# Designs tried in a protein design run: peptides against a protein of PDB entry 3S8F. Part 77

Target 1, 157 residues: chain A of PDB entry 3S8F
Amino acid sequence: VLTLFVAVPSLMTAFTVAASLEFAGRLRGGRGLFGWIRALPWDNPAFVAPVLGLLGFIPGGAGGIVNASFTLDYVVHNTAWVPGHFHLQVASLVTLTAMGSLYWLLPNLTGKPISDAQRRLGLAVVWLWFLGMMIMAVGLHWAGLLNVPRRAYIAQV
Target 2, 166 residues: chain B of PDB entry 3S8F
Amino acid sequence: DEHKAHKAILAYEKGWLAFSLAMLFVFIALIAYTLATHTAGVIPAGKLERVDPTTVRQEGPWADPAQAVVQTGPNQYTVYVLAFAFGYQPNPIEVPQGAEIVFKITSPDVIHGFHVEGTNINVEVLPGEVSTVRYTFKRPGEYRIICNQYCGLGHQNMFGTIVVKE

## One batch from the design tools (peptide; aimed at target 1 E22 R26, target 2 Y12)

Design b2_p28_3 (made by RFdiffusion4)
Pose (drawn by RFdiffusion4):
Structure b2_p28_3 (pose): chain A 157 residues (1-157), chain B 166 residues (1-166), chain P 28 residues (1-28)
Amino acid sequence: as target 1 above (157 residues)
Amino acid sequence: as target 2 above (166 residues)
Amino acid sequence: SLLSLLLFVFFSTLLAVPVAILIFSARM
C-alpha cells in the first residue's frame, strides 16, 4: 500500500512536467492536440534526452506498480520482467537525463563549446540509446512473463 | 494568459490526481481480494522456522528424499524439498492432483529460487530458514522448477521437476 | 487469475497518463 503511495509523486510529476512541456510548445506556436509536441526543440539533445527518458518511464512506472502489488509480484519476481522494468527507469530515464547534461552542463563546467557536429552526434546517441532500451524492455518484459529467470547465462542452456 | 493557463493547469491537475488516487485504490481493493482467495496460498508463511543448513542432509525431514512427501491431511501433503547447488531433491517431486500441497523448502548452502513454471509458486529459499508455501495443482503433468536466484556458476542449469499424478 | 490482473494493472496505468494528457491538450 505504501509503495502504491510512493507512486503518487511520479504520477504528479507526470502532469506538472507534461503541462510544462505543453505550455512551452504553445509559446513556440504549436497548436492542435499534437502541434505542441512538434513545436518543441527537438534539435537540442539536452531537451530530447530527458523527454525520451520520460516517455519510457510510462511503461517503466506501470511495471513498477505491478511489482508493488504483492500477490502480482509472484508472477514476475526474479524473472526478466524486473530488468525490463528497471532499464526503463534508471538505464533509460536517469541515464538519458545525465547524457543530456553533457550538452549544457559540460560547457558550463569547462568552457568547452559543443560544436554543431557534436550536437547532432549527441542526438543520434540519445535516440539510439532510448530506442535500444525500449526494444530490450519489450524483450525482457515478455520473456519475464514466459518465466525466463533474471541473472542467468541462459545462452549456455 | 499566463494567469489563465496556470489556473487551468492547476484545476485539471487536481482532477488527475484524484483520478490517479482512485485508480490506485481500486488496485489496493483488487489485491485485498486475492489475499482472501486460495491463490494467496503461495505467499510464504510469515512465521520463522529455523533449521540448521549444515546437518539438514544428515538428520531431519530433508535427510531422506524418498520420504519427502508426507500426507498431513485427508487432502493434504507436506513436501520437504531441498534446493541446493545445483538441484532439487527429491527429483522428481511426485504429488497427486487436486490435493493441497504444503512445500517446505530449505537450502544447505546458498539462497536459491523456487519458481514452479506455470504456477504462482515463486519463493526464495534461504539457508537456515524454511520457506512454506501452499498450492493445489489442478492439472496433472510435469512442471519444471526454475532456480531464479543467482546461486553461483551452476545457476543457469539448476532445474527440478514436479510430477502431478492423475 | 494473477496474470489477468497483472495485465489489467499494467495497461490501465500505462494508458492513464497519455489519455489524461490528451484530454488536457484538447481542452487547451

Design b2_p28_3_s1 (made by RFdiffusion4, then SolubleMPNN; from b2_p28_3, 17 letters changed)
Fold by OpenDDE base, seed 1:
Structure b2_p28_3_s1 (fold): chain B 157 residues (1-157), chain C 166 residues (1-166), chain A 28 residues (1-28)
Amino acid sequence: as target 1 above (157 residues)
Amino acid sequence: as target 2 above (166 residues)
Amino acid sequence: SLRELLLLVYNTSKTFIPNKWLEFAASM
């Protein structure tokens, strides 16, 4: 049970970021309970990528609590559930954050702004990556719950 | 203006922090609920038992696969299983249908997995430690044992069989 | 070497850490 408290700093960090996003959205003219979300710069892949990563990190974080649970780990350990968790945490958040960082870094390093075509392509890449990652993650978690073993080419189902 | 902005930011942060804490409790509650409603699927953690992996093949209950299945009571058995590179012993493991089976699993070499298809038996097998799993097979037939922990070049072919007799 | 030291620590811990300590750690 004490191990679950490790999640507290992570949650605090995540929701602090959310608070910053809310403030930024309101500064950009967003109003109301959810209007600030629409006001965020969704046309910028440097912004969209890490935000999508954060969204994928939410179920991954919840899964992390499950995986860290001594009792619940008996159910999910060494099943496809575990790589599903990893794909959300690493291949989603970390990878998308890296992608977003590149969209910010390259224009700054070159001194040249990205073209509109590059921007649209970047958005497509980020959204498609996120979609694919979510499909894969859901599939892996589902397979894990169906007792599909990790690191094996054979499955019961 | 800066002071006003600071207060506004602080208010948002406090709200989100409160939400964060609330979500933590929700997750804990969900775990508790799952455990309370699905207790039959939880394998009780026993006391940590250790063995010497260097001698486990030579002496003790794992040394003779012909004596690996021990009747401990009426309709109760203990099965001493070795997971090794790259297989299981005994193989097959023969047990009666409806009997309470206590598997005592260890490894003489490296870490392996012990995943029995069609069951909730899924444990890591560490050299020097004994994994204990209790299970009752309700259906007769063959159950495949799969190694789900990478253990070397032959890992993908490391299988065993449990034969449940009527 | 660092590798040898780490292996030594690993092997020693595997052999000599009392079960009660491991159980305590696992209960956290």
Scores: peptide ipSAE 0.000, ipTM 0.717, DockQ to the pose 0.015
OpenDDE base, seeds 2, 3, 4, 5: peptide ipSAE 0.000, 0.000, 0.000, 0.000; ipTM 0.672, 0.710, 0.706, 0.686

Design b2_p28_3_s2 (made by RFdiffusion4, then SolubleMPNN; from b2_p28_3, 14 letters changed)
Fold by OpenDDE base, seed 1:
Structure b2_p28_3_s2 (fold): chain B 157 residues (1-157), chain C 166 residues (1-166), chain A 28 residues (1-28)
Amino acid sequence: as target 1 above (157 residues)
Amino acid sequence: as target 2 above (166 residues)
Amino acid sequence: SLLDLLLLVYETSRSAIPAAWLAFAASM
């Protein structure tokens, strides 16, 4: 039971980031309960990528709590559920953050802004990546709950 | 004004932190609910049982596959299973339908998996430790055992069979 | 162009995420 409190620092971090996003959105003119979200710079892949990573991290974090539970881990351990979990954590958040970092870093290093075409391409890349990750993650978690084992080429289902 | 901005930031932060705490308790509640309503088939952890992996093949209850299935009571059996590179013994494991089966599983070499298709039996098998799983097969037939932990070059072909007889 | 293709794929497949989640939810 107390093991679940390990999630407190992670949740605090996550929602602190959310607070920063809200503040930023409101500074950009967003108003109301959700208007600040729309006011964020969704036209910038350097922004979109890590934010999409954070969105993927939410269900992954919830799954982490499940995986940390002794009784619930018995259900999901060494099934396709586990790869589903860490793909959300690593291939979503970490990877997208790295991708987004390049869109910030390269212009700063070169002193040259990215072209509009590069910007649009970047947006397409990160959104498609996110799309693929969400589809795969849902599938893996689903398969895991159907008792599909990991590290096996065959399954009952 | 920097002062006003600072106060605003703190206000939002406090709100979101409060929300984070609330969500934590929601998750705890969900887990509690799951445990309360979906505990059927959950096998509690037992006492840690140790074995010497270097001698487990030579002496003890795992040494003779022909003696691996032991009747311990009316409609109760203990099955001593070895998971090794790359297979299981005994193979097949023959047990009666409807009997309470206690699997005692260990490994003489490396870590393996013991995943029985069609059941909720899914445990890792560590050399030097005994995994204990209790299960009752309600349906006769063959159940495939799958190794779901990488154990070497032959891992992908490591299978066993449980035959449940009427 | 490659960009046009990627954008087309994105726009065409963006509904797959909600669909997958709904299917997953329905399977529970």
Scores: peptide ipSAE 0.025, ipTM 0.752, DockQ to the pose 0.027
OpenDDE base, seeds 2, 3, 4, 5: peptide ipSAE 0.019, 0.025, 0.012, 0.016; ipTM 0.709, 0.744, 0.723, 0.710; seed 5 fails the geometry check

Design b2_p28_3_s3 (made by RFdiffusion4, then SolubleMPNN; from b2_p28_3, 14 letters changed)
Fold by OpenDDE base, seed 4:
Structure b2_p28_3_s3 (fold): chain B 157 residues (1-157), chain C 166 residues (1-166), chain A 28 residues (1-28)
Amino acid sequence: as target 1 above (157 residues)
Amino acid sequence: as target 2 above (166 residues)
Amino acid sequence: SLLDLLLLVYNTSKSAIPLAWLEFAASM
């Protein structure tokens, strides 16, 4: 029960970030229920990367609650489910945030802005990374539910 | 001005917090649903039982693989299994079909996994702790035991077999 | 063994590539 309580501040933090994004989007001229999303700087890989990371973090966070459950953990523990969770949390959120940070940090440190070509390439990299991570993560979670073991090269199914 | 911005941010935060709370309940509901519909797949927690890993090979119920399968009642057996680097003892584990089997699994060395294919048996085996799992094999045949916890260089080849006899 | 290698490739790919999505869809 206490472990599951960790979900509360985590969700609060996540949705506070979402609130900040909404505010930012509306400041940029976005209106309505979805207009603020469109108004966000989707042309900047430094922005897109961490946001995509956050999006991947949502199902990962839900999975975290499952993994932390004493009863549900018996179903998923040491199956492919667990690596699936990790790839959403670390390989998606943390990695994409790091990528985004570099897209911001390096130009600032060097004093040289990224070229338009570099910007476009960065966007491609970030989106492809996200897509790949989502494909792999879904596959791993699905395999885990079918009792495919973690840390083994063989499985019944 | 700053006050206007603060008020706007606060409004958005309130909205998203409300949504957050709603989603929390959704997640709880999903967990409850999963538990309600998939209870058969949940292994109940066993009683905490400890053993000395330094002597488990020399004395006690795990010491002799020939005596590892103990009949405890009509159609009821206890199997004392060692998971070690890199295998299982006894191997194979021979049990009758339809019998209630209580596996008592421990390790003399490092942490191992005990994952039986075709079953919901999936536990970590800790040195100094006895993992207890109850299962009834309804189908005869061979069931492979897989180590799903990294235990060293031979981990990938650490397998065992449960033979269920008619 | 070669069989082990093939099984490794199969199981790894099955969990990580688009084939897993197809199988997932088929299993629904």
Scores: peptide ipSAE 0.022, ipTM 0.720, DockQ to the pose 0.029
OpenDDE base, seeds 1, 2, 3, 5: peptide ipSAE 0.016, 0.020, 0.018, 0.017; ipTM 0.732, 0.687, 0.730, 0.703

Design b2_p28_3_s4 (made by RFdiffusion4, then SolubleMPNN; from b2_p28_3, 16 letters changed)
Fold by OpenDDE base, seed 3:
Structure b2_p28_3_s4 (fold): chain B 157 residues (1-157), chain C 166 residues (1-166), chain A 28 residues (1-28)
Amino acid sequence: as target 1 above (157 residues)
Amino acid sequence: as target 2 above (166 residues)
Amino acid sequence: SLLELALLVYETSKSFIPAKILEFAASM
C-alpha cells in the first residue's frame, strides 16, 4: 500500500495540468462540463501535441500503478506489457511534448511565424503520431497479457 | 482582478486534486479486489536464499547437471537450474507430468530471465540469489525457456527446454 | 460528473483487469 503512494506526485502533476487546461478553456469562453475542451486552441500544433501526450499518459499512468503493484507486476513483468506502458509515457507524453515545444520554439527563435501549410502539417503529424502510438500501445499491452515476452523475437502466441 | 483569478485557479486545482486522490483510491481498491479474488496467476515467493556465484559451478547442487533433478517426495521434485551466458543447464530439463516441481534457479555470471512459455513461470535470475518457483505441469510435451532479460551479445539465442514426460 | 467518471473507471477496470488475469492464468 505504501509503495502505491509513489503514484501521488505523478497524479498531482497530471491533474494540475488538467486544471490549467480547464481554466484556460473557460477563459476562452468554454462553458459547461465539456465546453471548455472545445474552446482550447486545437488549431495550434504546439498546443495539441502535449495535450495528446497527456491523453496517452492517462492509461499509461494507470498501468504504472499496476506495474508498481507487487503481485500484478509478477504477471506483466518482462512481457510486452512493459514496452506498452513506457511507449505511452515516453514515446507519447514526453515525445509529443518535445514536438509541441519545437512548434513553439522554432518560430520564436527564428522570428518567423509558421505558415498555414506548416501549421496544418504539424497538426497532421501530431495526430497521426498519437493514433499510431495508441494502436501500438494497445497491441503491446494485449500481447503482454497473453504472456508475450519482451526482449525476445519469438512467442508462443 | 488577479486575486479573483488566483482564487478561481485554486478552485480548479483543488477539484482536480480531489479527483486525483479519488482515482488513487479506486486503483488501490481494484488491486486489492484483484488480489483477493484472482490470485491463480501468482506464484508465491520463497524466502531469500543466497549462493556464491563464483563457486556455484564447482560445488553444490548446481555443479552437476546430471544430478540437477532431485526427487524429494513421491510426486515432488527439485530442479537445480543454472542460467548462464548463454543457455540453461540442465538442457533439456526432464520432469514427470503431474509432479510438483520446485525450480531452484541461479546464475554464475550476469542477470538472466527464466520465462517458460505455456506457464506462469517468469522470474529474473540474479547472481548470488536463488530464485524459487513452484509449478505442476499438467500437460506433457516440450516447454521453451526464454531469457527475457538482456544479458549480452548472445541474449537473443538463449533458450532452454523443459520436457514433461507422461 | 467526476464521481460518475470515477465509478465508470472503477466498474470498467473491475470487469476488465480481473478477467484478463484469469484468462492469463487459465491459459498457463
Scores: peptide ipSAE 0.008, ipTM 0.729, DockQ to the pose 0.036
OpenDDE base, seeds 1, 2, 4, 5: peptide ipSAE 0.000, 0.000, 0.005, 0.000; ipTM 0.717, 0.675, 0.713, 0.680

Design b2_p28_4_s1 (made by RFdiffusion4, then SolubleMPNN; its pose is not in this set)
Fold by OpenDDE base, seed 3:
Structure b2_p28_4_s1 (fold): chain B 157 residues (1-157), chain C 166 residues (1-166), chain A 28 residues (1-28)
Amino acid sequence: as target 1 above (157 residues)
Amino acid sequence: as target 2 above (166 residues)
Amino acid sequence: LRELLLEVYRTSKEAIPAAILEFAAKME
């Protein structure tokens, strides 16, 4: 039980990042409990991608707590649960952050702003990526709980 | 102005910290729920037991597959299993229905997996270490053993079978 | 998308716990 206290700093960090987003949204004119979310620059793929990554990181982080639990790790270890976890952490957060960084980096390196078409395409890419990753991750976690093995092409279910 | 800003920031921080704490309890509750639903038929872990992987095939209880299944009581057996590249021995493993089976599993070469379909048996097998798993098969039939840890070129074909007889 | 999200929600709330319990019962 005491080992689970390691989650406290992690959660504090995660929600501190969320607080930064709230500050930004409120500075942009957002009001109320959720109005600040709408005020964020959702038209910029350089912003949307990392934020979607953060959203994917939430269930991934929860899974991290599960994976770090001695008793629960016995249940999920080397099952499809594990790929589900790291697809949220690496293929969602890290990858989307990299994608978002690219949308910032290219204009900065070239000195040319991205076209509106490129912006729209970028938005489509990151949203579709996120949606696909979430669907896959849910499936993998579910399969893992049903004891589908990792690194095997066959399973009883 | 700075004081007002500081108070505002503090309020936001307190709010998010409170939310963090609430979510912590939610996660703990989820862990408890998952534990409660998945701990049926708990397989207790044994003591740390070591073995020399370089000699395990030549001497000791794993050396002869024909002697791998040892009756230790009227309804109790110990099965000495080797996971190797790329298979299991003995194969098949034959055990009686309803008997308490203690699997003693080790590897002479690399790390393997020991995942038994239809059961909650799922352990990694390390060279030099003996994995102990206790299980009672309630249903007769064949149970496939799957290697779920990459162990080399033949990993995908590394299977075993447990045959539970009435 | 809304329907998909609702389905995921319902599955997580009802189907997954049921499947876990069924699996647990099988493993007993």
Scores: peptide ipSAE 0.010, ipTM 0.740, DockQ to the pose 0.030
OpenDDE base, seeds 1, 2, 4, 5: peptide ipSAE 0.006, 0.006, 0.007, 0.000; ipTM 0.742, 0.703, 0.726, 0.701

Design b2_p28_4_s2 (made by RFdiffusion4, then SolubleMPNN; its pose is not in this set)
Fold by OpenDDE base, seed 3:
Structure b2_p28_4_s2 (fold): chain B 157 residues (1-157), chain C 166 residues (1-166), chain A 28 residues (1-28)
Amino acid sequence: as target 1 above (157 residues)
Amino acid sequence: as target 2 above (166 residues)
Amino acid sequence: LKPLLLAVYEASKSAIPAAILAFAAKME
């Protein structure tokens, strides 16, 4: 009965983060409903990485609700759907957050700022990582819905 | 300035929290709708049944693969299946086309998977528990059983076959 | 599937890095 209520604090946390982003964007001069998004520092891989992680985490979180649902879990359990979910949760959010953290942490620890080339490379890495993760995740979820089994090297389709 | 900033943050948080709650209700509604409209083909869960995994091979309905398929009605069968490291018994499982099959699946050793290709049969098999799955095969042929739960060194080779005969 | 996997592997050594660099060049 209380299973779905677990989603409440998770959603609250997620949207609180979104609120923080909105506030930050507005402080940077963003106005209107979406202008604050544009005002965020998209030129900084330390920012972009975790934000992309959050974006990947959204469908993953929705999938979490599916996985926690008794009847719906019957459809997706131990299929490729589950790895798809995990790649959004771990390989997207956690990994990108870690990457972003490093882009901030290492320059600060060494006392040396990253070069412009390194910055651009960092941006490329995190965006391409996100793209790859999204492609793979969509594929895995799709395969899961087609009843491709998890932890098997062979499938009917 | 700090106080003003704090108030602004709180206002945004409240807005997003309200949105989050609204979305929660939307998701719940979608789940409810899905459950209400897409229940066709769902295999009913059986009663929680337990068995002693240490004796399941020696006595009881799983002990003899030759007696694993039991006709319980004119067009109804119960199949007692063991998932073990690393295979299934009986193998093959032979059942008639169009009959209602009740699979009673358990494990004598570790957790296994019971995933039947071409069907919606996909359950985990736990030692000490009996998994019950009801299915009617409409098409004759061979259906591969795949273990989709890691169970040891031979996991990748753990396959079974259901033969549906006319 | 093996040839496909090998192709992906080769891409990881050449095409993917090239794509990353090309993308990086377009970034601000």
Scores: peptide ipSAE 0.015, ipTM 0.738, DockQ to the pose 0.025
OpenDDE base, seeds 1, 2, 4, 5: peptide ipSAE 0.006, 0.005, 0.000, 0.000; ipTM 0.740, 0.708, 0.726, 0.715

Design b2_p28_4_s3 (made by RFdiffusion4, then SolubleMPNN; its pose is not in this set)
Fold by OpenDDE base, seed 3:
Structure b2_p28_4_s3 (fold): chain B 157 residues (1-157), chain C 166 residues (1-166), chain A 28 residues (1-28)
Amino acid sequence: as target 1 above (157 residues)
Amino acid sequence: as target 2 above (166 residues)
Amino acid sequence: LKELLLQVYETSKSFIPNKWLEFAKKME
């Protein structure tokens, strides 16, 4: 029971971020239940990257609950599931947030804005990264559920 | 204007808070569903059993691989397995088909994994602790044991075999 | 809210592959 309550602070964090995004989107002219999403600055890689990270973090967080569950951990522990979880939490959220931060930080440090070409390249990078990471993560989670072992080069399946 | 914005933010937060709580219940439901669909795969926690890793090779039930398989009943066996750098003892582990096997696994050196392909047996083996797993092999044949916990330079080659005899 | 929860549940359920269920049955 206490283990499951660990998810509560995480969910609280999630709603705070989501609320901030919704408010920002609405300030930018977005209306309706989902219109605020469209109004967000999707042309800025510094924004897109961490948001994509958040999207990857959602299933990762759900997986965290699974991993922390005594009964379910037995199913997934030391299988490919765990690396899948890591790739969502670290390689997606953390990495994409770092990438996004870089896209913001570097122009500010240099005093020069990024070129349009650099912006487009940045968008391509973060979207491709996200896509690849999602494919990899899904594959790893799937393999893990099929009892593919972690830290092994061979598997029965 | 600032006050209005503040109220709006609070409203959004309240909405998302409600959503978050709802999602919590969804996740619990999903956990319950997963548990229900994998009922046979759940191994309850047992009492912690300790062993001295420095002497486990010299004395006790793990000391002699020839005596590692102990019949405890007509169709029940206890197998004392050592996971070490870099292999398993005994190897192969020979057990009868259909018998209830209790694996008692420990390590004399570092942490290892004990992952038996074709089964749901997957446990970490810690020096100083005894991992206990109960399993009944329904099918005869060879089952490969894989170390799925990094244990050193030879980790990738650390394999064992369980031979289930008809 | 109920509809949303249902949608979330159904979507989440889709993440459990049929192949896994088959595998799980084999492992039982």
Scores: peptide ipSAE 0.021, ipTM 0.749, DockQ to the pose 0.034
OpenDDE base, seeds 1, 2, 4, 5: peptide ipSAE 0.000, 0.009, 0.000, 0.006; ipTM 0.714, 0.708, 0.710, 0.708

Design b2_p28_4_s4 (made by RFdiffusion4, then SolubleMPNN; failed a check: too like the target's own chain; its pose is not in this set)
Amino acid sequence: LKELLLLVYETSKAAIPAAWLEFARKME

Design b2_p28_5 (made by RFdiffusion4)
Pose (drawn by RFdiffusion4):
Structure b2_p28_5 (pose): chain A 157 residues (1-157), chain B 166 residues (1-166), chain P 28 residues (1-28)
Amino acid sequence: as target 1 above (157 residues)
Amino acid sequence: as target 2 above (166 residues)
Amino acid sequence: LLPLVLAFYFAVIVSVVAMILVHAWLAE
C-alpha cells in the first residue's frame, strides 16, 4: 500500500511536467492536440534525452506498480521482467537525463563548446540508446512473463 | 494568459490526481481480494522456522529424500524440499493432483529460488530458514522448478521437477 | 494473476496517455 503511495509523486510529476512541455510547445506556436509536441526543440539533445527518458518511464512506472502489488509480484519476481522494468527507469530515464547534461552542463563546467557536429552525434546517441532500451524492455518483460529467470547465463542452456 | 493557463493547469491537475488516487485504490482493493482467496497460499508463511543448514542432509525431514512427501491431512501433503547447489531433492517431487501441497523448502548452502513454472509458486529459499508455501495442482503432468536466484556458476542449469499424478 | 498483471500494467499506460491527450484537447 505504501509503495502504491510512493507512486503518487511520479504520477504528479507526469502531469506537472507534461503541462510544462505543452505550455512550451504552445509558446513556440504549436497548435492542435499534437502541434505542441512538434513545435518543441527536437534538435537539442539536452531537451530530447530527458523527454525520451520520460516516455519510457510510462511503461517503466506501470511495471513498477505491478511489482508493488504483493501477490502480483509472484508472477514476475526474479524473472526477466524485473530488469525490463528497471532498464526503463534507471538505464533509460536517469541515464538519458545525465547524457543530455553533457550538452549544457559540460560547457558550463569547462568552457568547452559543443560543435554542431557533436550536437548531431549526441542526438543520434540518445535516440539509439532510448530505442535500444525500449526494444530490450519489450524482450525482457515478455521473456519474464514466460518465466525466464533474471541473473542467468541462459545462452549456456 | 499565463494566469489563465496556470489556473487551468492546476484545475485539471487536481482532477488527474484524484483519478490517479482512485485507480490506485481500486488496485489496493483488488489485491485485498486475492489475499482472501486460495491463490494467496503461495505467500510464504510469515512465522520464523529456523533450521541448521549444516546438518539438514544428515538429520531431520530433509535427510532422506524418498521420505520427503508426508500426508498431513485428508487432502493434504507436506513436501520437504532441499534446494542446493545445484539441484533439488527429491527429484522428481511426486504429488497427487487436486491435493493441497505444503512445500517446506530449505537450502544447505546459499540462497536459491523456487519457481514452479506455470504456477504462482515463486519463493526464495534461505539457508537456516524454512520457506513454507501452499498450492493445489489442478492439472496433472510435469512442472519444471527453475532456480531464479543467482546461487553461483551452476545457477543457469539448476532445475528440478514436480510430477503431479492423476 | 497474470491477466490481472496485464490489466494493471496497461491501465496505468492508458490512463497517463489519455490524461495528456485530454488535457491537450481541453487546452486547444

Design b2_p28_5_s1 (made by RFdiffusion4, then SolubleMPNN; from b2_p28_5, 21 letters changed)
Fold by OpenDDE base, seed 1:
Structure b2_p28_5_s1 (fold): chain B 157 residues (1-157), chain C 166 residues (1-166), chain A 28 residues (1-28)
Amino acid sequence: as target 1 above (157 residues)
Amino acid sequence: as target 2 above (166 residues)
Amino acid sequence: LKELALQVYNASVDMLLNAALDFAAKLS
């Protein structure tokens, strides 16, 4: 039971980031319960990428709690569930954050702003990446629940 | 004003932290609920049992595949299984339908997996340790054993069979 | 066709594995 309290620091971090986003959105003129979300700079791939990563990290984090559970791990261990989990954590959050960081870093290092075309392309890339990642992750988790084994080329289902 | 800004930030943070704490308890509650209502598929871990992987093939209950299936009581059997590179012993494993089967699985070489298709049997097999799984096969037929832990070049072809007889 | 593909795959892997093991045995 106490193992689940390991999630406390992660949750605190996650919601602190959320608080920062809310504050930023409100500074940009967003009002109301959800208006601050719309006010965020969704036209900037350097912003969108890590935020999408965070969104993917939410179900991944929830799954992490499941995986850390001694009893529930018997259900999901060494099934396709596990790859589904870490793809959300690594290939979503970490990878998208890395992508986003480049959209910030390169212009600053070179002193040259990205063109509008590059910006639009960047947005397309990160959104498509996120979409693909979500589809794959859902599929892997689903397969895992159907007892599809990990590290096997064959399955009953 | 910096002071006002800081105060506002703190207010938002406090709110979100409170929400975070609440969500933590929600998750715990959900897990507790799941465990309370869905326990049928959970096989609890037994006592830690160790063996010497260097001698397990030569002596003991795993040494002779012909003696691997041991009747321990009425409609109760213990099956001593070796997972090795790259297969299972005995193969096939023959057990009666409806009998309570206790699998005692270990490895003489590297870590393997023991995943039985069509069942909830899915355990890691570590050299030097004995994995214990209890299961009752309700349907006769063949059940494939799959290694779901990478164990070398032949990992992908490492399969076994459990034959459940009427 | 699927079964045939799997058979060919498994046979190929088996042959390669054996070849590798034989080679390793020659080295040691």
Scores: peptide ipSAE 0.000, ipTM 0.723, DockQ to the pose 0.010
OpenDDE base, seeds 2, 3, 4, 5: peptide ipSAE 0.000, 0.000, 0.000, 0.000; ipTM 0.684, 0.721, 0.704, 0.695

